Peptides against a protein of PDB entry 3S8F. Designs and how they scored, part 12

Target 1, 157 residues: chain A of PDB entry 3S8F
Amino acid sequence: VLTLFVAVPSLMTAFTVAASLEFAGRLRGGRGLFGWIRALPWDNPAFVAPVLGLLGFIPGGAGGIVNASFTLDYVVHNTAWVPGHFHLQVASLVTLTAMGSLYWLLPNLTGKPISDAQRRLGLAVVWLWFLGMMIMAVGLHWAGLLNVPRRAYIAQV
Target 2, 166 residues: chain B of PDB entry 3S8F
Amino acid sequence: DEHKAHKAILAYEKGWLAFSLAMLFVFIALIAYTLATHTAGVIPAGKLERVDPTTVRQEGPWADPAQAVVQTGPNQYTVYVLAFAFGYQPNPIEVPQGAEIVFKITSPDVIHGFHVEGTNINVEVLPGEVSTVRYTFKRPGEYRIICNQYCGLGHQNMFGTIVVKE

## One batch from the design tools (peptide; made by RFdiffusion4, then SolubleMPNN)

Design b1_p8_7_s4 (from b1_p8_7, 6 letters changed)
Fold by OpenDDE base, seed 2:
Structure b1_p8_7_s4 (fold): chain B 157 residues (1-157), chain C 166 residues (1-166), chain A 8 residues (1-8)
Amino acid sequence: as target 1 above (157 residues)
Amino acid sequence: as target 2 above (166 residues)
Amino acid sequence: DFLTVFNL
């Protein structure tokens, strides 16, 4: 009930954020249907991290609706599917947003800008984190559909 | 200038909201398709039933594991299963191949899981509640029951067996 | 099951 209650507002919020990104990209000189995406500041880990989090949140959000569906939840409940969902929501969206916030917060608090080396390292970290989370999440969801149990060290599949 | 900016933002928002609505219908359609093309091997059955976990071991249908398997009709059985720290009873559970089995599962102590490998039987078992699952085993053999809900120090070793006879 | 937990 709670998930379905917040599902529509969450979708509206997510796509409103996307609209804001489009506007920002176009202000930065992006043109066409997709050119605004390339115009966004992909060289800034404070931007890249939360955006990657949002991308991970898309399948996670869809999974939330699945998990809230009675008939489908009966299939996936307490299987590896559930940890897969969590890692998309928490370890991707929340964690990457926190990482991005840190890349913004520290320079502002210290008054010192991030060095170019730190910036490049930050980009590497958030992209690798995202990649790892996607691999793990896909694996967990797949395993869950194959009836691999949660909270068990063995499985016959 | 501000008005123009607001108008532009509104246009983008409307477009993305329309897209979101379209995607919502796509997701609903995909869910419907999945449900229509995939049949679950297990069907949740019965209304919510309550039981006293403090007396379930002493009296009632769960009290005697030797009487746990009850024939309720032609090729139909009800199996009264206890999930406890740390195992299942009866163990093994013996049922005929091809029979319709109604599992009625409860716990005398804490929350457990009831996950039957090789099947879609997968429910949580709460003290004070009876979980009801209907299933028909088409293949003879042994099926392992796994606890997939943390229930204490022995959780990882909590297993049972269903033996399906020809 | 105490004995099972401690593998005794």
Scores: peptide ipSAE 0.015, ipTM 0.780, DockQ to the pose 0.017
Fold by OpenDDE base, seed 1:
Structure b1_p8_7_s4 (fold): chain B 157 residues (1-157), chain C 166 residues (1-166), chain A 8 residues (1-8)
Amino acid sequence: as target 1 above (157 residues)
Amino acid sequence: as target 2 above (166 residues)
Amino acid sequence: DFLTVFNL
């Protein structure tokens, strides 16, 4: 009970961020139940990157609850499941947030706006990164459930 | 205007908080479902057993690999396994098919893994502690033991074998 | 052991 209770603040934080996104989208003219999503600045890699990171963090967070459950951890511990989990947490959320931050930071530091070509390239990079991370993460979690060991080059499956 | 904006923000926050709470219960339900359907493979927590890693090779049940497999009852065995840099002893471990095997695993040096392919046996082995795992091999054959905890230069080659005989 | 480390 106490272990799962730790998830409450994390979920509250996550969904507060979601609420902020909804508010921002509505300020940008989005209407209806989902229209605010389309109104968000999806043409800006500085926005898209951390948002994609958040999306990857959702299944990772769910996995965190699994990993924190001692009974379920017995199943997944030291299997490919664990790398799958932290790749979502670190290589998705943290890394994409850092990437997005650079798209904000560099123009501000140099005083030069990013070109349209740089913007398009940035969008391609963050979307491809996200896609690759999702493929890898799904594969690692699946392999983990099939009892593929962590830190080993060989498996029976 | 400020009051209207404040109310709108609060409404969004309340909605998302409600969703958050709902998702929490969904996750709990998923855990409960998993436990209900897969509880048969869960090994109950045992007593914390400790040993001296500096003497475990010289004295006690782990000292002689030839005596590592001990019959404790009808179709019941205890196997005293050492995980060390870089291998397992005894190797191979020979046990009968259908017998209840209690593995008592410890390490004389560093932390190792004990992952048996084709089984749900997967434990970390800590110097000074004894890992206890109970398992019954239903199928004869060879089962590979894999170290899944980094333990040094030879980690990637640290394997053992369990031979299950008819 | 030595043999295991070098896959011999």
Scores: peptide ipSAE 0.014, ipTM 0.812, DockQ to the pose 0.019
Fold by OpenDDE base, seed 3:
Structure b1_p8_7_s4 (fold): chain B 157 residues (1-157), chain C 166 residues (1-166), chain A 8 residues (1-8)
Amino acid sequence: as target 1 above (157 residues)
Amino acid sequence: as target 2 above (166 residues)
Amino acid sequence: DFLTVFNL
């Protein structure tokens, strides 16, 4: 319980970001409970990438709470679960945010907007990255629960 | 105009904060469920037990691998295991089926892992500390010990075996 | 040990 309370400030921060997204979506004409989501600029890889990172961060954060649990850590510690968690937190949120930032930064550095082809390619890259990362992360978490060891090339399972 | 926007933002924040609190309770419930269903066999952390890693090979219960398995009672054994770069001793570890085994594991050199496949035995082994794990092997056979903590160039080859006899 | 390091 105390560990979960430690997560409250970070959750507040995360959901403040969500509130910002909702506000942005509504400014773009989105209405209703979910209409603001559709109104967000899903055609821009600089937007899509970090948002997908945030989506990956949700289960990763939940896993973080699990990992921080003294008792539950006995189940998951040094199993494939741990790499699964890291790939959500680092290879999803951090990496996709970096990718998204790059899609914004490069046009500004060059002084030239990205072409439509580059934009579409960028969208494909970040979506495929997210999909692959989610598959791998789910697999690693699942394997971890089956007691597949971390840092080993062989497993009984 | 700005005031209206600010008020709207606050409303959104309140909604999301409420959602966050709800999710907190969901997480608590999930943790409770996981504990109830997956931790029945989890061994809680024991008392801190210390040893001198510089002398553990020369004196004490870990010094002689031939004497590492000690019967402490009827159908009860203590096994003194060393995890070292790069292996385990004794190897193999021979124990009887159905007996309660208390593993006392330490390291003379660096941090290692002690992960027994087919079991829930999975602990880090720190020099100067004794890891204690209690387990009863219900099925005879061979159980592989894997080092799951990087310990050097030979880490990937660091294996041991527990042989459970009928 | 040496043999383990080189998987010999």
Scores: peptide ipSAE 0.015, ipTM 0.806, DockQ to the pose 0.019
Fold by OpenDDE base, seed 4:
Structure b1_p8_7_s4 (fold): chain B 157 residues (1-157), chain C 166 residues (1-166), chain A 8 residues (1-8)
Amino acid sequence: as target 1 above (157 residues)
Amino acid sequence: as target 2 above (166 residues)
Amino acid sequence: DFLTVFNL
């Protein structure tokens, strides 16, 4: 009961962040149900990286509910599912947030803005990282559901 | 402007809060669905049983691999398995097809895994605790046991075998 | 043992 109860404030927090993004997008001129998304600064790697991290965190969070479920954990525990969860939570959210933080922090600390080339490279890195992590995470979750064990080089499937 | 911004924030927060609640119900429904349709993967939790890892090799039901398989009834067996660095005992574990097997698994040293390929048997093995798993092998053959919990330098080579006889 | 660790 207590474990699943934690899902409530976690989801509230997640969607509060989403609300903040919607507000920001609308302040930037976005209109309609989804127009605010397009209005967000997708040309800034300092913004894109954390947002992509959040997007990876969504299925990871859903998986967290599964992993924390008493009965469902018997299915997924110590399978490739768990590393899949980790790569969404740590290698996606945490890593991309760190990357995004650097894209913001370094220019501010040095007083020098990033060049356009650096900006474009940063965007490429962040998007490629996200794509790779999503492919790997989906694969790991899929393998986990097929009962592929974690921490083993051999699997029946 | 500040007043307008405040109202807008509240409206968006209310909307996303409603969505969050809806998603909670979706997740609960998905859990319920998976439990209803995919129950074959669920292993009932056993009662907590403790043992002394320092003496488990010398005395008790795990001490002699030759006596590890105990018939407890008609078509019912208990198998006392040790997971250790780096292997399992007995190895192989020999059980009859169609029998109800109760595995009692513990460790004398560090934490190990007990993952049986081709089955839903997948438990962690902790020193000082006994993992209990009930399973019936419907098909004869060899089933590989894999350690899926890192236990040291030989972890990757830590395998066992269950032989199911007709 | 040593042989087990190195799968020999």
Scores: peptide ipSAE 0.012, ipTM 0.802, DockQ to the pose 0.019

Design b1_p8_8_s1 (from b1_p8_8, 5 letters changed)
Fold by OpenDDE base, seed 3:
Structure b1_p8_8_s1 (fold): chain B 157 residues (1-157), chain C 166 residues (1-166), chain A 8 residues (1-8)
Amino acid sequence: as target 1 above (157 residues)
Amino acid sequence: as target 2 above (166 residues)
Amino acid sequence: LKDIVEAL
């Protein structure tokens, strides 16, 4: 119970970010329970990237609770499950946030706005990255549950 | 009106915080359910047992691979296994089918992994500590041991074999 | 493809 309380601050932080997104969406004219999501600037890769990172972080966070559970960790420890977990946390959330930050930062630093072509390319990149990460993460978690070891080039399954 | 905006933000935050707490309870409940229904095959951690890694090769139950398999009772064995850079001893480990096997695993050098394919045996092996795993092989055949903890330049080739005899 | 080419 005490160990799982570590998740409370993380959840508070994550859902505070979600609250900020809801507020922003509503300010942009979104209405209803889900209308605020559609009102967010999905045409901007600087926005889309970190949001996709947040989406990847949700299952990763759930996995974090599993990994922190003594008895459940016995099942997944040093299997492909573990790489699957941190690819959601690092290669999705952190990396996509960095990518999104770059899409905002570089134009501002150079004083040159991105072209429409660059914007569209940026959107393609972050969506493809997210898709690839999700496929890989699902595969790794699945393999981990099948007892495929990490740090090994060979497996029985 | 900044004050109005702040109040609105707080309302949304409260809603999401409530949701977060609800999800926390859901996760706890799911864990509890899993533990209650799937306790079979889970090996709990045992008491900490220590050994001197500098002398484990020279004296004691790990010193002679030929004496590594010890019958402790009817259909019960203890196997003293060393994980080292870069292999396992004894290799192969020969045990009878259907017997209760207690593996006592330690390392003379660095941290290794002991992952037995086809089983739920998967432990890290620390120098100075003895890892204890209890398992009964129901099927005869060969079971590969894989090191799943990086231990040096030869890590990728560090394998062992358990042979289960009828 | 066109967008990629133009962006490069």
Scores: peptide ipSAE 0.021, ipTM 0.805, DockQ to the pose 0.015
Fold by OpenDDE base, seed 1:
Structure b1_p8_8_s1 (fold): chain B 157 residues (1-157), chain C 166 residues (1-166), chain A 8 residues (1-8)
Amino acid sequence: as target 1 above (157 residues)
Amino acid sequence: as target 2 above (166 residues)
Amino acid sequence: LKDIVEAL
């Protein structure tokens, strides 16, 4: 009866992070209801990567609630839905956060800033990674709803 | 202007917290809606039944594949299925169209999957436990059983067939 | 309702 209570701390944490982003954007000169988003440092892969990870984590988190639901889990369990879920969680959020951390950590440790070329390449990599993950995740979730099994190379659909 | 900044932060956090709680209720509502519209498709689970995986091949209803399909009523059957490395027994499983089939599935070795294509039958099969699934095949033909739980080197080739006869 | 409560 309290299974979904686990979602409360997670959502609180997630939206606290969102609040921090809003505050940061407003400190950078963003105004209005959505103007703060544009004010965020979208030219920095160290910022963009984890933020894109967070965006991927949102539908993944929603899927987590589904997976934790007894009745709905019966529908999605051991289907392609499950890989779709954890690819958003791990291959998107965790991986992109790691990428972002690398873009911060290496310059910090070496004392050498990244070049403009490296910055642009980093942005391209992060955005392409995110796009690929979203395509794959949508496909896997869709396939899962069509009862495509996981851990199988063939399916009726 | 630390006080003003503090108040602003609190306001933003309050707003996002409210949104968070609202989304929680949205998710609950979506789950409730899904259940309300799809309850008819839920296959009831039976009571937890235990078996000894070390003797299930030699003794009991799973021991003889020729006797695995048991008619329990005029249009009711129980099928005792073994999922093992790497296949299913009996194979094929032959059942009549339109009959209520109760599958009793267990494993003598490791955890397997029992996913029947074209149906909503999809359960994990644990050694020592009996998975019970009730289903009625409305269409005749062949239904492939797929193992969707990794069970070893031959996992990818572990298939079975249910033949539904007119 | 029972199914919903059980699922939650």
Scores: peptide ipSAE 0.006, ipTM 0.811, DockQ to the pose 0.076
Fold by OpenDDE base, seed 4:
Structure b1_p8_8_s1 (fold): chain B 157 residues (1-157), chain C 166 residues (1-166), chain A 8 residues (1-8)
Amino acid sequence: as target 1 above (157 residues)
Amino acid sequence: as target 2 above (166 residues)
Amino acid sequence: LKDIVEAL
């Protein structure tokens, strides 16, 4: 249980980011409990990608707490659960953040804005990536709970 | 205006921080609940036992596969298993149905996995350490042992078999 | 979804 205290600074960071998003959304005219979310720039892949990464990171973080529990880890360790966890952490958050960063960085470095077509394609890519990662992650976690082994091409289930 | 903005940001940060702490307690509560309601499926880890991986093949209880299965009492057995690159010994492991089996598993070379299909037996096998798992097979048949820790070029083909006799 | 369909 003491290892769970590692989650404290992580949660603080995560919710600080959330607070920043809320503030930004409210500055953009969002009102109410959830109106600020709609006010965020969902038409910009540089914004959408890392936010989707954060959304994927939430269940991944929850899984991290499970994995950090010495008791619960007996259930999930070296099962498909583990790949499910780090695909949310690395292949979702890190990868989507990298994608989003490129959509911001490249226009700034070149001095040329992205075209509308590029913007739309970017949105499509990040949403499809997120969807695929969520499907994969849910499948891996579910398989892991069914005791499907990690690092094996065969399973009883 | 700056003061108002600062106050608003502070309020949001405090709110989200409180939510963060609340969620932490929720997760702890869920762990506690899981442990309280699902304890029967957990195989407890034993005391850490050490062995010399450089001599485990030559001397001791793992040295002879023919003597790997030791009856320790009525309907109780200890099985000394080696996980190595790339297989298990003894192979097959033959045990009686309904007997309490204590697996003592170690490795002479690298880290391996010991995952028995159809059971909740799933442990890492470290050179220099002895993994102890207690299990009772209720159904006769063959149970495949899978290595679920990468151990080299032959990892994907590293399998063993436990044969449970009636 | 609309953006995805239009981009494909």
Scores: peptide ipSAE 0.023, ipTM 0.796, DockQ to the pose 0.021
Fold by OpenDDE base, seed 2:
Structure b1_p8_8_s1 (fold): chain B 157 residues (1-157), chain C 166 residues (1-166), chain A 8 residues (1-8)
Amino acid sequence: as target 1 above (157 residues)
Amino acid sequence: as target 2 above (166 residues)
Amino acid sequence: LKDIVEAL
């Protein structure tokens, strides 16, 4: 019940953030239905990380609704599905947002810009983190649907 | 200037709200699809039943493992199972093939899991509450019970066995 | 702290 109550405001917030990104992209010269995406600062890890976190949050949010549904929760509860869900939420959205925030915060606090090498390394780290997280999440959700239990070192498959 | 900016933002918001509405229907469809493809259409029904965890080992239907399997009718049994740190009783649980089994599971200590491998039986067991699951074993053999709720240092070794006899 | 920041 609580999850469903939070789901609606969360969806509204998510799409509002997306609208803000579109506005920003268009201000940066992006045109057309999707051209604004390309105009966003994908060369900045402080931007890329949170955005990737948001992308990971989409299936995670949908999974939250599934986990809160009585009938569907019976299928997925205490299976590998659940770790798959919260890794998208915590290890993707929260972690990537924190990682990206550091790339903005530290230069501002120290007054020293990051080097190009640091920027490139940061981009690599963020993208690799996201990729690894997506692979793990897909695997965990798949295993969960096959009734692989969580918090156990054995499985029936 | 402010009015112009607000109007521009509003246009984007309208677009994304429309997309949001479309995605709502997609999510509903995905939920329906998941339900149709990943459920066997059998969801055990439970009721709120309470028990005193401090006395459950001493008196009542869970007190004696030798009397845990009770025949309640033709081809119908009730099995009173305790999940405890760190195991299950009775162990093994012996039931006949093809019989309708009602598991009544509780805990004398902490929260445990009751996940029967090879079945859709998967419930949490709370002290003071009785979990009720109805199942019919169609195949004879051994089914492992797994604790999938962390319950202490011995959690990983907490197993039970259901033996289904022909 | 300086060394940590430089390493990032």
Scores: peptide ipSAE 0.021, ipTM 0.774, DockQ to the pose 0.014

